# Ledger of designs, part 57: peptides against a protein of PDB entry 8PQO

Target 1, 252 residues: chain A of PDB entry 8PQO
Amino acid sequence: VLLKEYRVILPVSVDEYQVGQLYSVAEASKNETGGGEGVEVLVNEPYEKDGEKGQYTHKIYHLQSKVPTFVRMLAPEGALNIHEKAWNAYPYCRTVITNEYMKEDFLIKIETWHKPDLGTQENVHKLEPEAWKHVEAVYIDIADRSQVLSKDYKAEEDPAKFKSIKTGRGPLGPNWKQELVNQKDCPYMCAYKLVTVKFKWWGLQNKVENFIHKQERRLFTNFHRQLFCWLDKWVDLTMDDIRRMEEETKRQ

## One batch from the design tools (peptide; made by RFdiffusion4, then SolubleMPNN)

Design b1_p13_5_s2 (from b1_p13_5, 6 letters changed)
Fold by OpenDDE base, seed 2:
Structure b1_p13_5_s2 (fold): chain B 252 residues (1-252), chain A 13 residues (1-13)
Amino acid sequence: as target 1 above (252 residues)
Amino acid sequence: MLSSEELKFLLSI
């Protein structure tokens, strides 16, 4: 098991982020070929549990069409079906990813708290001390180009170059986080993303667990760079606007 | 509403 807490600081409020996240997710989906292909939505319903109220989704990702034929032919039954269960109770979110074949030997869990701070809270997910001591805190700096793969880099998605016309935020210089403390008019938040990866397969555990974390980090980095650089596209939208956009997108 | 993690995972595979 490999645990890391990714802390993504953004010059947006927690309330703004809710809109921006949904917008950016929708936009990113449009830009990716095959988005939604092989995805079966089993459940999409509101839930209430232990004072938590949100949206529950259960999806199956059928990867048979996403892998080479020889892999598909050799894959055991259920090995190419990934289940994703998600509880979205913003500002808290939990996603649990499992595989039918590997059962308890495979788990990706992503638990996110969105807080109006600069990533200064320790153990925001309230882990036991023994578990928390094994969690690596990883700060993602959306302005740091060195954290971005060259193949992923786009100048129009570079927070170090972008300036919001609507808000005046950006560009984010090397010390933007420190400077943000002195900018009373600029809101800020941190997404605390606790990622738990378990892959119990002899000889491959560490390799796969580290690989998954690497991909998640890459994903979080790129996504939040986009989210910020798209600020002028979403900052004036309401949640109702987002819901309408989502409904329109589902019909396409 | 899709969680950011849901779609991000989809986009990563």
Scores: peptide ipSAE 0.070, ipTM 0.782, DockQ to the pose 0.173
Fold by OpenDDE base, seed 4:
Order: structure tokens, then C-alpha cells, then sequence
Structure b1_p13_5_s2 (fold): chain B 252 residues (1-252), chain A 13 residues (1-13)
């Protein structure tokens, strides 16, 4: 098991982020050809548990069309079906990813708290001390180009170049996080993403767990760079506007 | 409403 807490600091409020996240998800989905192919939604319902209220979703990602034919032919039954269970109670979210074939030997859990701080809270997910001591805190700086793969880099998605016309935020210089503390008019938040990866196959555990974390980090980095650079596109949108966009995206 | 993690996973595959 490999645990890392990714802390993504953004010059937006927790309330703004809710809009921006949903917009950016919808936008990213539109930009991906074949996005949503092989996705089966089993459950999409409100839930209430232990005072937490939100939306519960259960989806199956059928990856048969996403892998080469020879992989599909060699894959054990259920190996290409990924189950995703998500509890979205913004500003808290939990996602659990499992595989039919691997069962208890495979788990990806992503638990996110969105807090109006600069990533300074320790153990925001309230892990037991013994578990928390094994969590690596990883700060993602959306302005740091060195954290972006060359193949993922786009100038229009570079926070170090972007200036929001609507808000005046950006570009984000090397010390932007420190400067935020002194800018009373600029909101900030941190997304604390605790990622738990378990892959219990002897000889492959460390390799696969590290690989998955590398992919998650890459995903979080790119997504939040987009979210910030799209600020002018979503900052004036309401949650009702976002809901309409989501409905339109689901129909495509 | 899709969570950020839900679609992110799909887009990463």
C-alpha cells in the first residue's frame, strides 16, 4: 500500500472551485474523443451517512475497447472492468476504484478535502497516527513548469503566462503562493487529495503503486493548470449553468 | 453530477 497526500494550492475560493472543477471536467470531457465510451452508470443517487450529505455514484468502466485486441484476448474475465464508487459531498469527496478480477488485491482510493488555506493542515483526513506517519505530502505547484511533462505542456494552459481579465489573477510567478498571503483580495484554497493505492501482486506491488501515483499526480497537475487558465470561462457561471452543461455533456 | 475524480480517471486511460 502506498499513500500520498497531494496538496494543490489554487488562487480561487472553495466556492469558486466547485464551479471551476465542474466546468473543467465538462470541458476536458468534450476535448477527449471517445470520452465516456464504455462507461456504465449503475447508481446515481443522493446519500446521507454520518452527517455527510452528497451524491453517490457507482460506475463501471469497460476497458475492452481501450486496450489492444491481444490484451483483450489474454485478459482474464473481469480484468478490464473497473468499478468506481464515488461519494461527492463537496467540499469533501471520496472515490474508490476496484477491479472485478483483482478484488481485494487492487484498490485506488482518492479522498479530497477542499479547504480555504495554503495546504498547512496536517492529517486533514483524520488518519490514525500510525497510518499518517506513512503518508507522503506532495505539493503540486500549478505554476511550476518543471512539474509538467513536455508532452502535456500547452502555452494556453500555463499559469505562469495566464492573466485573468475578469479577476486580475495571474500570471503566477515563482513566489505566487507566498504573495497570496499578502493579497487580501485574492482568495485561495488547497485541495488535499489523499490517494491510497494498493496492488497486492508479489513482485509488482511497488512498480504498479508508484506508476499509479505518477499518473494521478500528472492528472492532478494538468487538470488544475487547466482549471486556473480557464478561470475567465467559468468564474461568472452559476451552479445552475454548470448543471445545464453537465446535462448536455451526458447526452453526448 | 460527475466528481472530478470520476472523469479524471476516465480521461487518464
Amino acid sequence: as target 1 above (252 residues)
Amino acid sequence: MLSSEELKFLLSI
Scores: peptide ipSAE 0.071, ipTM 0.789, DockQ to the pose 0.172
Fold by OpenDDE base, seed 3:
Structure b1_p13_5_s2 (fold): chain B 252 residues (1-252), chain A 13 residues (1-13)
Amino acid sequence: as target 1 above (252 residues)
Amino acid sequence: MLSSEELKFLLSI
């Protein structure tokens, strides 16, 4: 098991982020061809548990069409089905990813708290002290070009170049996070993403767990760079606007 | 509403 807490600091409020996240998710989905193929939505309903209220989703990703024929032919039953269960109770979210074949030997869990701070809180997910000792805190700086792979880099998605017309935010210089403290008119927040990866196959555990973390970090970095650089597209949208956009996207 | 994590995962595979 490998645990890391990714802390993504953004020059937006927690309330703004709720809109921006949903917009950016929808936009990113449009930009990726074939991403929706093989996705089955089993459950999509409101939930209430222990005072937490939100939306619960259960999806299956069928990977049969996404792997080579020889892999599909050799794959055991259920090996190419990935289950995703998500509890979205913004500002808290939890996603659990499992595989039918691997059962308890495979788990990806992503738990996110969105807080109006600069990523300075310790153990926001309230882990036991012994568990927390094993968590690596990883800061993602969306303005740091060195954290972005060259193949992922786009100038139009570079926070160090972007200037928001609507808000005046950006470009983000090397010390932008420190400067936020002195900028009373610029809100800030941190997404605390605790990622738990379990891949319990002897000889492959460390390799696969580290690989998954590398992919998650890459994903979080690119996504939040997009989110910020798309600020002028979503900052004036309401949650009702977002819901309408989601409904329109589901029909395509 | 789709979870942001749901789509992010979908985009990663």
Scores: peptide ipSAE 0.066, ipTM 0.785, DockQ to the pose 0.169
Fold by OpenDDE base, seed 5:
Structure b1_p13_5_s2 (fold): chain B 252 residues (1-252), chain A 13 residues (1-13)
Amino acid sequence: as target 1 above (252 residues)
Amino acid sequence: MLSSEELKFLLSI
């Protein structure tokens, strides 16, 4: 098991982020043509558990069409079906990813708290002290180009170049986080993403767990760079606007 | 709606 807490600081409020996240997810989904093929939504309903209220989703990703033929032919039954269970109780979210074949030997869990701070809280997910000792805290700086792979870099998605016309936020210089403390009119937040990766196959555990973390980090970095650089597209939208956009997208 | 985490996973595979 490999645990890392990714801390993504953004010059947006927790309330703004709720809209921006949903917009950016919808936009990224549109850009991934064919990504909807093989996704089965089993459950999409409100839930209430232990005082937590939100939306629960259960999806199956059928990866048969996404892998080479030889992998598909060799894959055991259920090995190419990934289950995603998500509890969205913003500002808290939890996603659990499992595989039918691997069962308890494979787990990706992503637990996120969105807090109106600069990533300074320790153990925001309230882990036991012994478990917390094994968590690596990883700061993602959306303005740091060195954290972006060259193949992923787009100038229009570079927070160090972007300036929001609607809000005046940006560009984000090297010391933007420190400067933010002195900018009383600029909201800020941190997404604390505790990522738990379990892959219990002998000889492959460390390699696969590290690989998954590398992919998650890459995803979080690129997504939040997009979210910030798309600020002018979503900052004036309401949650009702987002819901309408999602309904329109589902009908297409 | 795809959760932000769901989409992130789909984009990573």
Scores: peptide ipSAE 0.070, ipTM 0.784, DockQ to the pose 0.218; fails the geometry check

Design b1_p13_5_s3 (from b1_p13_5, 7 letters changed)
Fold by OpenDDE base, seed 3:
Structure b1_p13_5_s3 (fold): chain B 252 residues (1-252), chain A 13 residues (1-13)
Amino acid sequence: as target 1 above (252 residues)
Amino acid sequence: GLSSELLEFLLSI
């Protein structure tokens, strides 16, 4: 098991982020070719548990069309079905990813708290002290180009170049996080993403767990760079606007 | 739509 807490600081409020995240997810989904193919939504319903209220989703990703024929032919039953269970109770979210074939030997869990701070809270997910000692805290700086792979870099998605016309935020210089404290009119938040990866196959555990974390970090970095650079597209939208957009997208 | 986390994950693979 490998645990890391990714801390993503953004020059937006927690309330703004709720809109921006949903918009950016929808936009990213549209931009990906073959996105949504082989996705089955089993459950999409409100939930209430232990005072937490939100939306629960259960999706299956069927990977049969996304793997080579020889892999599909040799894959055990259920091996190419990925289950995602998500509890979205913003500002808290939890996603659990499992595989039918791997069962307890495979788990990806992503737990996110969105807080109006600069990533300074320790153990925001309230882990046991012994478990918390094993968590690596990883700060993601969306303005740091060195954290972005050259193949992923786009100038139009570079926070160090972007300036929001609607809000006046950006471009983000090398010391932008320190400058936020002095800018009373610029809100800020941190997304604390605790990622738990478990892959129990002997000889491959460390390799696969580290690989998954590398991909998650890459994803979080690119996504939040997009989210910020798309600020002018979503900052004036309401949650009702987002809901309408999602409904329209589902009907297409 | 896809959850933000899974979409991000699927976009990464």
Scores: peptide ipSAE 0.044, ipTM 0.750, DockQ to the pose 0.272; fails the geometry check
Fold by OpenDDE base, seed 4:
Structure b1_p13_5_s3 (fold): chain B 252 residues (1-252), chain A 13 residues (1-13)
Amino acid sequence: as target 1 above (252 residues)
Amino acid sequence: GLSSELLEFLLSI
């Protein structure tokens, strides 16, 4: 098991982020051609549990159409079916990813708290002390070009170049996080993303767990760079606007 | 079982 807490600081409010996240997910999904193929939505309903209220989703990603024929032929039964269960109770979210073949030997869990701080809270997910001591805190700086793969880099998604016309936020210089403290009118937040990766297969555990973390880090980095650079597109949207956009997308 | 390379491929898509 490998645990890392990714802390993504953004010059947006927690309330703004809710809109921005949903918008950016929708945009990212549109940019991914064929993202709908092989996704089965089993459940999408409101839930209430343990004082948490939100939206529960259960999706199956059928990877059979996404992999080469030889992979499909060699893959064990259920190996290409990924289950995603998500509990979205913003500002808290939990996603659990499992595989039918690997069962308990494979788990990706992503638990996110969105807090109006600069990523300074320790153990925001309230882990046991023994578990918490094994969590690596990883700060993602959306302005840091060095954290972005060259193949992922787009100038229009570079927070170090972007300036929001609507909000005046950006560009984000090297010390932007420190400067936020002095900017009374600029909101900020941190997304604390605790990522738990479990892959129990002997000889592959470390490789796979590290690989998954690398991919998650990459995803979080790119996503939040986009989210910020798209600020002017979503900052004036309401949650109702987002819901309409989601409904329109579901009909396609 | 799946090779490590094959698994990495599946996880990368």
Scores: peptide ipSAE 0.026, ipTM 0.686, DockQ to the pose 0.099
Fold by OpenDDE base, seed 2:
Structure b1_p13_5_s3 (fold): chain B 252 residues (1-252), chain A 13 residues (1-13)
Amino acid sequence: as target 1 above (252 residues)
Amino acid sequence: GLSSELLEFLLSI
């Protein structure tokens, strides 16, 4: 098991982020060729549990079309089906990813708290002390180009170059996070993303767990760079606007 | 909607 807490600081409010996240997810999904292909939505319903209210989703990702034919032919039954269960109770979100074949030997859990701070809270997910001491805190700086793979880099998605016309935010210089403290009019938040990865397969555990974390970090980095650089596209949208956009996207 | 985490995951594979 490998645990890391990714802390993504953004010059947006927690309330703004809710809109921006949904917009950016929708936009990213549109940009992905075949992003909806092989996705089965089993459940999409409101839930209430232990005072938490939100939306529950259960999706299956059928990877058969995403792998080479020889892999598909050799893959054990259920090995190419990924289940995602998500509880979205913003500002809290939990996603649990499992595989039918691996069962208890595979888990990706992503638990996110969105807080109006600069990533200074320790153990926001309230882990046991013994578990928390094994969590690596990883700060993602969306302005740091060195954290971005060259193949992922786009100038139009570079927070160090982007300036919001609507809000005046950006560009984000090397010390932008420190400067936020002095900019009383600029909201800020941190997404605390606790990622738990378990892959129990002899000889592959560490390799796969580290690989998954590497991909998650890459994803979080790119996504939040986009989210910020798309600020002018979503900052004036309401949650109702987002819901309409989601409905329109589902019809396509 | 897709959780941001899932979308990000899907985008990563």
Scores: peptide ipSAE 0.057, ipTM 0.760, DockQ to the pose 0.223; fails the geometry check
Fold by OpenDDE base, seed 1:
Structure b1_p13_5_s3 (fold): chain B 252 residues (1-252), chain A 13 residues (1-13)
Amino acid sequence: as target 1 above (252 residues)
Amino acid sequence: GLSSELLEFLLSI
């Protein structure tokens, strides 16, 4: 098992981020060809548990069409079905990813708290001390180009170049996080993303767990760079606007 | 809607 807490600081409020996240997810989905193929929504309902209220989703990703024919032919039954269970109780979210074939030997869990701070809270997910001591805290700096792969880099998605016309935020210089403390009118938040990866295959555990973390870090970096650089597209939208956009997308 | 985490995951594979 490998645990890392990714801390993504953004010059947006927790309330703004809720809109921006949903917009950016929808936009990213539109930009991906075939992104809806092989996705089955089993459950999409409100839930209430232990004072947590939100939306529960259960989705299956069928990967049969996304892998080479020889992989499909050799794959055990259920090996190409990925289950995602998500509890969205913003500002808290939990996602659990499992595989039918691997069962208890494969788990990706992503637990996110969105807080109006600069990533200074320790153990925001309230882990036991013994568990917390094994968590690596990883800061993602959306302005740091060195954290972005050259193949993923786009100038229009570079926070170090972008300036929001609507909000005046950006560009983000090397010391932008420290400068936020002096900018009383600029909101900020941190997404604390605790990622737990478990892959219990002998000889492959460390390799696969590290690989998954590398992919998650890459994803979080690129996504939040986009979210910030798309600020002018979503900052004036309401949650009702987002809901309408989602409904319109479902009808297509 | 897709959880942001799942969509991010799907976009990564």
Scores: peptide ipSAE 0.050, ipTM 0.757, DockQ to the pose 0.221; fails the geometry check

Design b1_p13_5_s4 (from b1_p13_5, 7 letters changed)
Fold by OpenDDE base, seed 4:
Structure b1_p13_5_s4 (fold): chain B 252 residues (1-252), chain A 13 residues (1-13)
Amino acid sequence: as target 1 above (252 residues)
Amino acid sequence: MLSSEELNFLLSI
């Protein structure tokens, strides 16, 4: 098991982020051709559990069409079916990813708290001390170009170049996080993403777990760069506007 | 509503 807590600091409020996240998700979904192919939505309903209220989703990702034919032919039954269960109770979110074949030997869990701070809270997910001592805290700096793969880099999605016309936020310089504290009118938040990766296969555990973390980090980095650089597109939107956009995206 | 994690996962595969 490999645990990392990714801390993504953004010059937006927790309330703004809710809109921005959903917008950016919808936008990214539009930009990805075939993103819905092989996705089965089993459940999409409100839930209430232990005082947490939100939306529960259960999806199956059928990867058979997304892998080479030889992989599909060699893959055990259920190996290419990934189940995703998500509990979205913003500002808290939990996603659990499992595989039919691997069962208990494979788990990706992503638990996110969105807090109005600069990533200074320790153990925001309230892990046991013994578990918490094994968590690596990883700060993602959306302005740091060195954290972005060259193939993922787009100038229009560079927080170090972007300036929001509507809010005046940006561009984010090298010391933007330190400067943010002095800007009373600029909100900030941190997304604390605790990622638990479990891959119990002898000889491959560390390799796969590290690989998955690398992909998650890449994803979080790119997504939040987009979210910030799209600020002027979503900052004036309401949650109702976002819901309409999501419905339109589901019909395509 | 897709969680950011759901989208991220979809985009990562």
Scores: peptide ipSAE 0.107, ipTM 0.818, DockQ to the pose 0.179
Fold by OpenDDE base, seed 5:
Structure b1_p13_5_s4 (fold): chain B 252 residues (1-252), chain A 13 residues (1-13)
Amino acid sequence: as target 1 above (252 residues)
Amino acid sequence: MLSSEELNFLLSI
């Protein structure tokens, strides 16, 4: 098992982020033309558990069409079906990813707290002290180009170049996080993403767990760069606007 | 809508 807490600091409020996240997810989904093929939504309903209220989703990703033929032919039954269970109780979210074939030997869990701070809280997910000692804290700086793969880099998605016309936020210089403390009119937040990766196959555990973390980090970095650089597209939207956009997208 | 985590997973595949 490999645990890392990714801390993504953004010059947006927790309330703004709720809209921006949903918008950016919808936009990124549209850009992935093949992403909807092979996704089955089993459950999408409100939930209430232990005082937590939100939306629960259960999806199956059928990966048969996304893997090479030889992998498909060799894959055991259920090996290419990925289950995603998500509990969205913003500002808290939890996602659990499992595989039918691997069962308890494979787990990706992503638990996110969105807090109105600069990523300074320790153990925001309230892990046991012994478990917390094994968590690596990883700061993602959306303005740091060195954290972006060259193949993923787009100038229009570079926070170091972007300036919001609607809010005046950006561009984000090298010391932007320190400067935020002195900018009373600029909201900020941190997304604390605790990622737990478990891959219990002898000889491959460390390699696969590290690989998954590398992909998650890459994803979080690119997504939040987009979210910030799309600020002017979503900052004036309401949650009702987002819901209408989602309904329109589902009908297509 | 896909949650941000759902999208993150889809984009990671």
Scores: peptide ipSAE 0.110, ipTM 0.817, DockQ to the pose 0.216; fails the geometry check
Fold by OpenDDE base, seed 2:
Structure b1_p13_5_s4 (fold): chain B 252 residues (1-252), chain A 13 residues (1-13)
Amino acid sequence: as target 1 above (252 residues)
Amino acid sequence: MLSSEELNFLLSI
C-alpha cells in the first residue's frame, strides 16, 4: 500500500472551485477522445449517510476496447472491468476504484477535502497516527513548469503566463503562494487529495503503486492548471449554469 | 455531477 496526500493550492475560493471543477471536468471530457466510451453508469443518485449529503455514482469502465487484442484475449474474466464508486459531498469527495479480477488485491482510493487554506493542515483526513506517519505529503504547484511533462505542456494552460481578465488573478510567479497571503482580496484554497493505492501482486506491487501515483499526480497537475487558466470561462457561472451544461453534454 | 476523481480516472485511461 502506498499513500500520498497531494495538496493542490489554488488562488480560488472553495465555492469558486466547485464551479470550476465541474466546468473543467466537462471541458476536459469533451477534449478527450473516447470520453465515456466503455463507461457504464450503474448508479447515479443522491445519498445521505452520517450527515454527509451528496451524489453517489457507481460506474464500470470496460477496458476491453481500450487494450490490444492480445491483451483482451489473455485477460482473465473481469480483469478489464474497473469499478468506480464515488461519493461527491463537496467539499468532501471520495472515490474508490476496484477491479473485478483483482478483488481485494487492487484498490485506488481518492479522498479529497477542499479547505480555505494554503495546505497547512496536517492529517485533514483524520487517519490513525500509525497510518498518517506513512503518508507522504506532496505539494503540487500549478505554476511550476518543472512539474509538467513537456508533452503535456500548453502555453494557454500555463498559470505562469495566464492572467484572468475578469478577476485580475495571475500570472502566478515563482513566489505566488507567498504573495497570496498578502493579497487580501484574492481567495485561496487547498485540495487535500489523499490517494491510497494498493496493488498486491508479487514483483509488481511497488512498480504499479508508484506508477499509479505518478499518473494521478500528473492528472492532478494538468487538471488544476487547466482549471485556473480557464478561470474566465467559469468564474461567472453558477451551479445552475453548470447543471444545464452537464445536461446538454449528456445529450451529445 | 462527476467527481474530479472520476474525471481524472477517465482521463488517465
Scores: peptide ipSAE 0.099, ipTM 0.813, DockQ to the pose 0.174
Fold by OpenDDE base, seed 3:
Structure b1_p13_5_s4 (fold): chain B 252 residues (1-252), chain A 13 residues (1-13)
Amino acid sequence: as target 1 above (252 residues)
Amino acid sequence: MLSSEELNFLLSI
């Protein structure tokens, strides 16, 4: 098992982020061809548990069409079905990813708290001390180009170049996070994303777990760079606007 | 609505 807490600091409020996240998810999904193919939604319903209220989703990703024929032919039953269970109770979110074939030997869990701070809280997910000491805290700086792969880099998605017309935020210089504390008119938040990866196959555990973390970090980095650079597109939207956009997208 | 995690997962595969 490999645990890392990714801390993504953004020059937006927790309330703004809720809109921006949903917009950016929808937009990024449109930009990815074939991303929705083989996705089965089993459950999509409101939930309430232990004072937590939100939306629960259960999806199955069928990967049969996304792997070579020889892999499909050799794959055991259920090996190419990935289950995603998500509890979205913003500002708290939890996603659990499992595989039918691997059962307890495979787990990806992503737990996110969105807090109005600069990533300074320790153990925001309230892990036991013995577990918390094994968590690596990883800071993602959306303005740091060195954290972005060259193949992923787009100038229009570079926070170091972007200037928001509507808010005046950006561009984000090398010391932008330190400067936020002196900018009373600029809100900030941190997404604390605790990622738990378990891949219990001898000889492959460390390799696969590290690989998954590398991919998650890459995704978080790119997504939040987009979210910020799309600020002018979503900052004036309401949650009702987002809901309407989602309904329109589902009809397409 | 797709969560950011759902999108991230979709983009990872």
Scores: peptide ipSAE 0.090, ipTM 0.810, DockQ to the pose 0.218; fails the geometry check

